# Peptides against a protein of PDB entry 7PB4, part 90

Target 1, 105 residues: chain A of PDB entry 7PB4
Amino acid sequence: KMLNIKEYKEKLLSTLGEFLEDHFPLPDRSVKKKKKNIQESSVNLITLHEMLEILINRLFDVPHDPYVKISDSFWPPYVELLLRNGIALRHPEDPTRIRLEAFHQ
Target 2, 218 residues: chain B of PDB entry 7PB4
Amino acid sequence: DALQMAVGYFEKGPIKASQNKDKTLEKHLKTVENVAWKNGLASEEIDILLNIALSGKFGNAVNTRILKCMIPATVISEDSVVKAVSWLCVGKCSGSTKVLFYRWLVAMFDFIDRKEQINLLYGFFFASLQDDALCPYVCHLLYLLTKKENVKPFRVRKLLDLQAKMGMQPHLQALLSLYKFFAPALISVSLPVRKKIYFKNSENLWKTALLAVKQRNR

## One batch from the design tools (peptide)

Design b1_p26_1_s2 (made by RFdiffusion4, then SolubleMPNN; from b1_p26_1, 13 letters changed)
Fold by OpenDDE base, seed 2:
Structure b1_p26_1_s2 (fold): chain B 105 residues (1-105), chain C 218 residues (1-218), chain A 26 residues (1-26)
Amino acid sequence: as target 1 above (105 residues)
Amino acid sequence: as target 2 above (218 residues)
Amino acid sequence: MELKEQLLRLMVEELVILEAELKKLE
């Protein structure tokens, strides 16, 4: 049973990865070059897949404080996407922290 | 060949602002239709055209015609189906297109090469049961997809709630009977013993074409 | 809600459920 669940999880992760690449890719860095004044903040944005992984891991690793601090590596449109779709929740007292929805509870 | 040109047209879009855009579109569409019904389409062609039909790139009439001719020569790739589902009603897809897609998916189910990735979309299909227009076809699809692992208490509750709302529909009863088979402890309600499982529209739009496909692949 | 966003939610939901099940077995 455990093996079957693990295999299913792996397949789902793979499918999700492909889905995210197809439908929710990171913006190409090349487009923002033309507006001079935005400081090339050399911030490496993480993929939506990586963001979700962080959120899922935090939810299960630290269930009593499942919130993740929003870093500069979090692309704002992804954060908004997760929030508006009820996938993530903002901390009630700290807007810089978000958690994954506890769908298992 | 004519088919490659037609598929290329749909993939790349109309090249020139030609005054005869509609005539060109119709010509290519007829080419695809003729080949599909006569010989079937290759998996790669289905991959391209199925995604186009559901992406909203063209109007509803064109999308409907494309979808109706998604007849395989041999197999359909599960990846194509997964991609199609991801595009399903992204943008301006009509309700009729959704219905047609589920009908197509049920009709072509045996021609899909693998089911592993499709099974991962179980939750998505299950959520579509709430749509009255889709419900009969989704029940049929779920009947084909359901494994023991998919039978969860919350899904049982949802099905029973739907039955309470919609009445004892044959397609819903068929699905519930399967659920009871996998998890009898979750369904305490006595279900009528039906000797034959009945789903609406057993006569699909592709009956003749499917027979031809089976004959070619023997 | 766009279908792609709905599908994303459903996939994440399923992942969370699976992870929870694995944790219970561990």
Scores: peptide ipSAE 0.561, ipTM 0.684, DockQ to the pose 0.544; fails the geometry check
Fold by OpenDDE base, seed 3:
Structure b1_p26_1_s2 (fold): chain B 105 residues (1-105), chain C 218 residues (1-218), chain A 26 residues (1-26)
Amino acid sequence: as target 1 above (105 residues)
Amino acid sequence: as target 2 above (218 residues)
Amino acid sequence: MELKEQLLRLMVEELVILEAELKKLE
């Protein structure tokens, strides 16, 4: 039973990864070049897949404090996407922290 | 090969320099249609063309024609289907294209090489039951996909609510009967024992083509 | 809700449920 669940999870993760790459890719870095004056904060944005992985891991690793601090690597539209769709929740007292929705509860 | 040229045209898009874009499009579309109905398409060709039909790259009329000729020579890749479903989510497809896709998916279900990834999309298909235009075809698809593990109390409630809203539809009754089979404790309502599961298969646009495919693969 | 966003939610929901089930079995 455990093996079957693991296999299913892996397949789902693979499907999700492909889906995210196709429909929720990071913006091309090339578009930011035209506005000269914005300090190129060289912050490497993470993929939505990586963001979800962080959130899922935190939910299960630290269930009593499942919140993740929003870093500069978090693309703001992804954060908004997760919040808008009820996938993530903002911390009630700290807007810089978000958690994954506990769908299993 | 004329087919390769046609597929390449749809994949790469019209070369800007062609004065007769519409004639060229029609020529390539006819080539694809002719080969598909005569011999079927390879899995790779279906992968490319199915993606194009659902991506919104071309107009609805063209997309419809492409989708109608997605007839396999042998098998359809599950990955192609998953990718196609992902396009349905992007909202660039017309309602008619979505309906046609579900009809196609049901018609071609047995020709899909694997079902494991498609089964992972069960929740997505189930959510599409709320669309009145899609509901009959989605019920049929779910009837083919449903496993015991998919039968959950919340889904039973949703189906019963849908039945209350839409009435006793044959396609919905078929799905409910399957749910009752897997989880009799979840469905207390007496379902009429329908001897024959009646999905309106009469509208299978691919009936003749599918018969031909089966004959070629014996 | 856009269909693509709905699908994303459903996939994540399923992943969370699966992960929870795995933890119960450990």
Scores: peptide ipSAE 0.580, ipTM 0.673, DockQ to the pose 0.531
Fold by OpenDDE base, seed 4:
Structure b1_p26_1_s2 (fold): chain B 105 residues (1-105), chain C 218 residues (1-218), chain A 26 residues (1-26)
Amino acid sequence: as target 1 above (105 residues)
Amino acid sequence: as target 2 above (218 residues)
Amino acid sequence: MELKEQLLRLMVEELVILEAELKKLE
């Protein structure tokens, strides 16, 4: 039974990964470098897949504090997407922290 | 193999340098169509082509033709269906393609190897009931998929609201009757006892092909 | 709600459920 669940999970993860790549890709950084001095905040944005992985891991690794701090690597539209769809919840006291919805509870 | 070449063409896309892109496309499309209708397609071929048809890689006409020839030799992989549904969400396919897909899904339902993942998409399909063009086919699909655990109060409300909006539709009545069967306490409305459940397009586009598939697999 | 977003939710929901089940078995 455990093996079956693991296999199913892996398949679902794979499907999700493909789905996210196809439908929720990061914006192409092809912003034409117009020369203006805006400090290229060289912050590497993570994929939505990676973001979800972080959130899921936190939910299960630290169930008493399942919140993740929003880093500069979090693309704001992804955060908004997750919040808007009830996939994630914002911390009531700290807007810089979000958690994954505990769908299993 | 001509089929492999055709599938490969669709998978890799048109090589930019070919002057006769349209002729080549048509040739490969005809190859796929011929094999599909004569012998059916392998699950792997359906996986590739179904995704292509819904990805928006090609024009609507091509996608429609590909989708129409998604006839299995034996089985369709559930994974292929899940992937296909994912493409429906991206909005790259036309409304007509969506309708055709749901028709296909209903028609091919018994040939899908597993239903576990498809059942997980129940909520997605249910949400598609709001589309008037999809509603008849989605009702049919949901009728096939619905389990007791899927019958929730909010879905009952949505169905009743839809009935109020659209009137008494046979496909909607069929689904509501099933819901009432699973959860009679949730549906207080008296539903007409229909001895026969009728869904739109009981005669699907693939009737002849499906008969052939069944005959070969006997 | 866009269908793609709904599907995303459903997939994540299922993943969470599966993860929880696995954790219970561990």
Scores: peptide ipSAE 0.599, ipTM 0.660, DockQ to the pose 0.485
Fold by OpenDDE base, seed 5:
Structure b1_p26_1_s2 (fold): chain B 105 residues (1-105), chain C 218 residues (1-218), chain A 26 residues (1-26)
Amino acid sequence: as target 1 above (105 residues)
Amino acid sequence: as target 2 above (218 residues)
Amino acid sequence: MELKEQLLRLMVEELVILEAELKKLE
């Protein structure tokens, strides 16, 4: 049973990865190159897949405090996407922290 | 190979410089249609063309024609279907294309190599029941996909609510009957015992083609 | 809600459920 669940999970992760690449890609960095002066905040944006991985891991690794601090690597539209769709929840007292919805609960 | 050239055209898109874009498009489309209906398409060809048909790269008329000729020579890859479903979510395809896709999916269901990933999309398909145009075909698809683990109380409630809104539709009744079979405790309502499950348009657009495919693979 | 966003939610939901099941089996 455990093996079957693991295999299923891996398949789902693969499917999700492909889905995210196709439908929720990061914006092309190429557009920001033209305006000289804005310090290219060298902050590498993470993919939505990576963001979800962080959130899922936090949910299960630290169930009593499942919140993740929003970093500069979090693309704001992704954060909004997750919140709008009820995939993530904002911390009631700290707007800089979000958690994954506990769908298993 | 004429088919390879045609598939390549759809994959890479029209070369900007061609004055007769429409003639070229029609030529390649006819090539795909002819091969598909005569011999079926390889899984790789279906993968490419199915994705194109649902991506919104071409107009609705072209997408419809491509989708209608997604006839396998042997098998359809599950991955192709998953990708196709993902395109349905982006909303670039017309309502008619969505309907046609679900019809196609039901018709080609037995030719899909695996069902594990498709089963993971159960919730997505179930959510599509709310679309009146899709509902009959989605019910049929769900009838084919539903496992005991998919039958949840909230889905039962949604189906009953849908029945209350739409009336006693044969396709909905078929799905409810299946749900009752898997989880009789969740459905307290007596469903009429129908001896035959009826889904509309069992005579799919591909009936003749599918018979030919089955004959070739035997 | 856009269908693509709905699908995303459903996939994440399923992942969470699967992960929870795996944790129970550990």
Scores: peptide ipSAE 0.582, ipTM 0.677, DockQ to the pose 0.523

Design b1_p26_1_s3 (made by RFdiffusion4, then SolubleMPNN; from b1_p26_1, 10 letters changed)
Fold by OpenDDE base, seed 4:
Structure b1_p26_1_s3 (fold): chain B 105 residues (1-105), chain C 218 residues (1-218), chain A 26 residues (1-26)
Amino acid sequence: as target 1 above (105 residues)
Amino acid sequence: as target 2 above (218 residues)
Amino acid sequence: MEEKEQLLRQMVEELVILEAELRKLE
């Protein structure tokens, strides 16, 4: 049973990854490198997949404080996407922190 | 395209020789408005137009219209916001434009690509709390920006003084509650535990636009 | 677009449930 669940989870993660790449790509992947000196403010934006992974892990690893601090690596539209869809919740006292919805509860 | 022409017009300013300056201006404004509300604006377009709106290059009515259509397609550059704030310091914009800007800033806060430089402007925003018209929106902005490091005794005193003057405003209470959360030793006053933080609905002006952006990003 | 976002939610929900089940079994 555990093996089957793991396999299914892996498959779902793969499917989600593909889905996210297709429907929710980071903007920088499409913008041709026109050389204008946008000071590469080196903040590497993470993918929505990576963001979700962080949130899921935090939810389970630290269930008493499942909130993740929004970093500069978090693309704001992704944060908003998660919040507006009820996938994530903003901390009531700290708007810089979000948690994944505890769908298992 | 029509948008590029419109943005270019605002950037370069009206060519002196055009007899129909107002008609041309209106045409370009409508172009920007239409694109902004339908598709949102690129970060570069927002960068240009936001600066123009706050620079005092055009009249208040035009600036207001431009600012109202600063709707991102994806993200707003933090640099654009910093530049915009710099214009606020110069004082060439009207009070109403300032209010609108803060409302915009709150409404679009989650679309700003980074917050590091904006956080450095914390003191500037905090100083704007003294303006009664700005206070509700500034409180909301500060609520979004406040880190533990920003919670200093002198700011606590100022907030308490402001509360004494203005009364227990929900937005001020929200900010104070956040301050108390970060630095409970600095705030001895019992704040009512509000389950819901109520800020003045800054998003109302852009609600439809934001919905549209959300729909397009969906 | 609304459908995509709904699908995203469903997928995440399922992942969370699966993760919870896995952790209960560990």
Scores: peptide ipSAE 0.654, ipTM 0.415, DockQ to the pose 0.303; fails the geometry check
Fold by OpenDDE base, seed 1:
Structure b1_p26_1_s3 (fold): chain B 105 residues (1-105), chain C 218 residues (1-218), chain A 26 residues (1-26)
Amino acid sequence: as target 1 above (105 residues)
Amino acid sequence: as target 2 above (218 residues)
Amino acid sequence: MEEKEQLLRQMVEELVILEAELRKLE
């Protein structure tokens, strides 16, 4: 049973990865819209897949404080997407922290 | 069922019933209160009673008591909330009832089944920020509802104007901080880095009841 | 809600449920 669940999880993760690449890709770095004043914060954006992984892990690893601090690597549209769809919740006292919805509860 | 009889009384009962003269009214109100606090109410019961509380069918005292016991057993229907907001527009409820409703809405926010229609009411809620009595609770509600798409230049201006008028209120700062998070370019003003956002609602009227609801629904 | 966003939610929900089940078995 455990093996079957693990295999299914892995398949689902793979499917999710493909789905995210197709429907929620990161913006192409190539559209350097020369807006001059954007401080080139050299911070590499993480994929939505990576973001979800972080959030899922935090939910289970630290259940008493399941919130993740939003870093510069978090693409704002992804954060908005997760919040808008009820996949993530904002911390009631800190807008820079979000948690994954506890769907298992 | 005593609860069904009570709900039926409020639904079909006399218009503008006075609490002081009606032992029957008090009996039914106590029945609703007891069930709501012990077990919560079904979504259908909340739908009926919430509308009654905001419709002006009964006196302010009765409406207040009904609204205070709008505690869900499981979920609140978004449709019930939308209907309730529609009653606020009609203006048959008192100012105190409006305040209580917004407090209730914030407290029960997580128990509302869907948020799509509520999100469409963003502009309506935002307009209510101008009411000094509502402002703290509306800020909290907007903090829960705000998306990047809601952060518009005109709303930023309104918030800054409100801050100029009212001072740097914690609830307003919380909302502004969120706005700055979504649209840093729109808010050039340095907001004090508050580690904690304090909404007055940390001790809501329903704290104990909500804990019980969460425990039952786990 | 866009169909793709709904699907995203469903997939994440399933993942969370699966993870919870796995954690219970450990």
Scores: peptide ipSAE 0.655, ipTM 0.558, DockQ to the pose 0.321
Fold by OpenDDE base, seed 5:
Structure b1_p26_1_s3 (fold): chain B 105 residues (1-105), chain C 218 residues (1-218), chain A 26 residues (1-26)
Amino acid sequence: as target 1 above (105 residues)
Amino acid sequence: as target 2 above (218 residues)
Amino acid sequence: MEEKEQLLRQMVEELVILEAELRKLE
């Protein structure tokens, strides 16, 4: 049973990855090729996939405080997307913190 | 075509071997400026040049000049605006360039072909309200974008906090009034009934150009 | 809701449920 669930999870993650790349890509991805002179100060925005991974991990690793602080690496449109769709919730007292919805509860 | 050559120059970057890089750059920049103000630019040209202006590929002076001539012949692609906003997130743009971009976005708002993706950027624009230099223009933009679904309790709180900090600014009042219209239960504060919405700098840098565009498309 | 956004939600929901099941078995 555990093996089957793991395999299914891996398949789902792969599908999600492809889906996110197709439908929710970062607008800046086209510029990656000419690496050289992009000075250090560019805040590297994380992908929506990476953002979801962080949120999911936090939900399960720290269930008593499942909130993640919004960093500069979080592209605001992604945050808004997750909130608007009820995938994430904003902390009631701290608007800089969000959590994943506990769909398993 | 001189315009195609100019756009190509900005897209590909300066070829290393040209001794007079500055003269070549100025020539191409003038070409873009002349066409933009006379006829406007095609959506594809705006897509390329807007991206370049915000990417930090060139100096601030050049970026400013490019951005000032982002005048459409007909329409601006929504995708171009989304890409532009992504560059704002990277932080390579000067403060002055950011201000100019928001001014441009407000001025050109009606010429953007679709608003669906731009509406998804609402949270990003709202987050920029905390910047004192951007605040007046962002308020104006948000006034144009705000739907009932965007009016959330946390945003109301932030606007009220900003008002407490900055005072009763006309642009903030305009936005708050709109919020109250959509969600009166969220705003208990009595707002002065202003019949006239005053956004700072109603004098659009592009006023003359926009009139010309409207006349050509009619 | 756009169809793509609904699908995103569904995929995330399923992923969360699967993760919960896996962690119960660990």
Scores: peptide ipSAE 0.655, ipTM 0.421, DockQ to the pose 0.288
Fold by OpenDDE base, seed 2:
Structure b1_p26_1_s3 (fold): chain B 105 residues (1-105), chain C 218 residues (1-218), chain A 26 residues (1-26)
Amino acid sequence: as target 1 above (105 residues)
Amino acid sequence: as target 2 above (218 residues)
Amino acid sequence: MEEKEQLLRQMVEELVILEAELRKLE
């Protein structure tokens, strides 16, 4: 039973990864070339997949404080996407912190 | 060959602003239709064309015709189905196309090579039960996919709520009966024991084609 | 809500449920 669930989870993660790459890719760095003045903040943006992994891990690893601080690596449109769809929730007192929705509760 | 040219046309899109774009499109569409209904399509051809039909690259009429001729020669790749489902989420297909896709998926279910990844989409399919137009076909699909591990208390509640809203529909009853079989403790309601499960459209659009496919693969 | 966003939500929901089940077995 446990093996089957693990295999199922792995397959779901793979499917999710492919889905995110196809439908929610990071913006190409090339588009920002024209406006010179946007400081190339050398901040490496993480994929939506990586963001979700962080949020899921935090939800289960620290259930009493499941909030993750939004870093500069979090692409703002992804944060907005998660919030507007009820996948993530903003901390009521700290707008810089978000948590994953506890779908298992 | 004519089929490769037709598939290539749909994949690459119409090249030049030829005044005869519509005639060329119709020619290639007829080629695909003829081959699909006579011989079936290879898994690679289905992969390409199914994606095109759901991507919104062409108009609804064209997409509908492509989807109707997604008849396998042998097997359909599970990956093609997963990709197709991903396109359903992008909202570029019409409601009628969605219905047709679920009908197609149910009709072609036995020809899909693997089911593991499709089973991972269980939650997505289950959420589609809320669409009244999709509900009968989604119930049928879920009936084919449901395993014991999928039967959760929250899904039982949702099905019971849906039954309360829509009444005791045969397709809902079939799915609930399956749920009760896997998890009798979760369903306290007595369900009438139906000897025969009736899903809408037992006569699918592909009845003749499916018979031909089964005969060729024997 | 865009269909792709709905699918995303459903996939994440399922993933969270699976993770919870795994941790209960662990």
Scores: peptide ipSAE 0.655, ipTM 0.448, DockQ to the pose 0.537; fails the geometry check

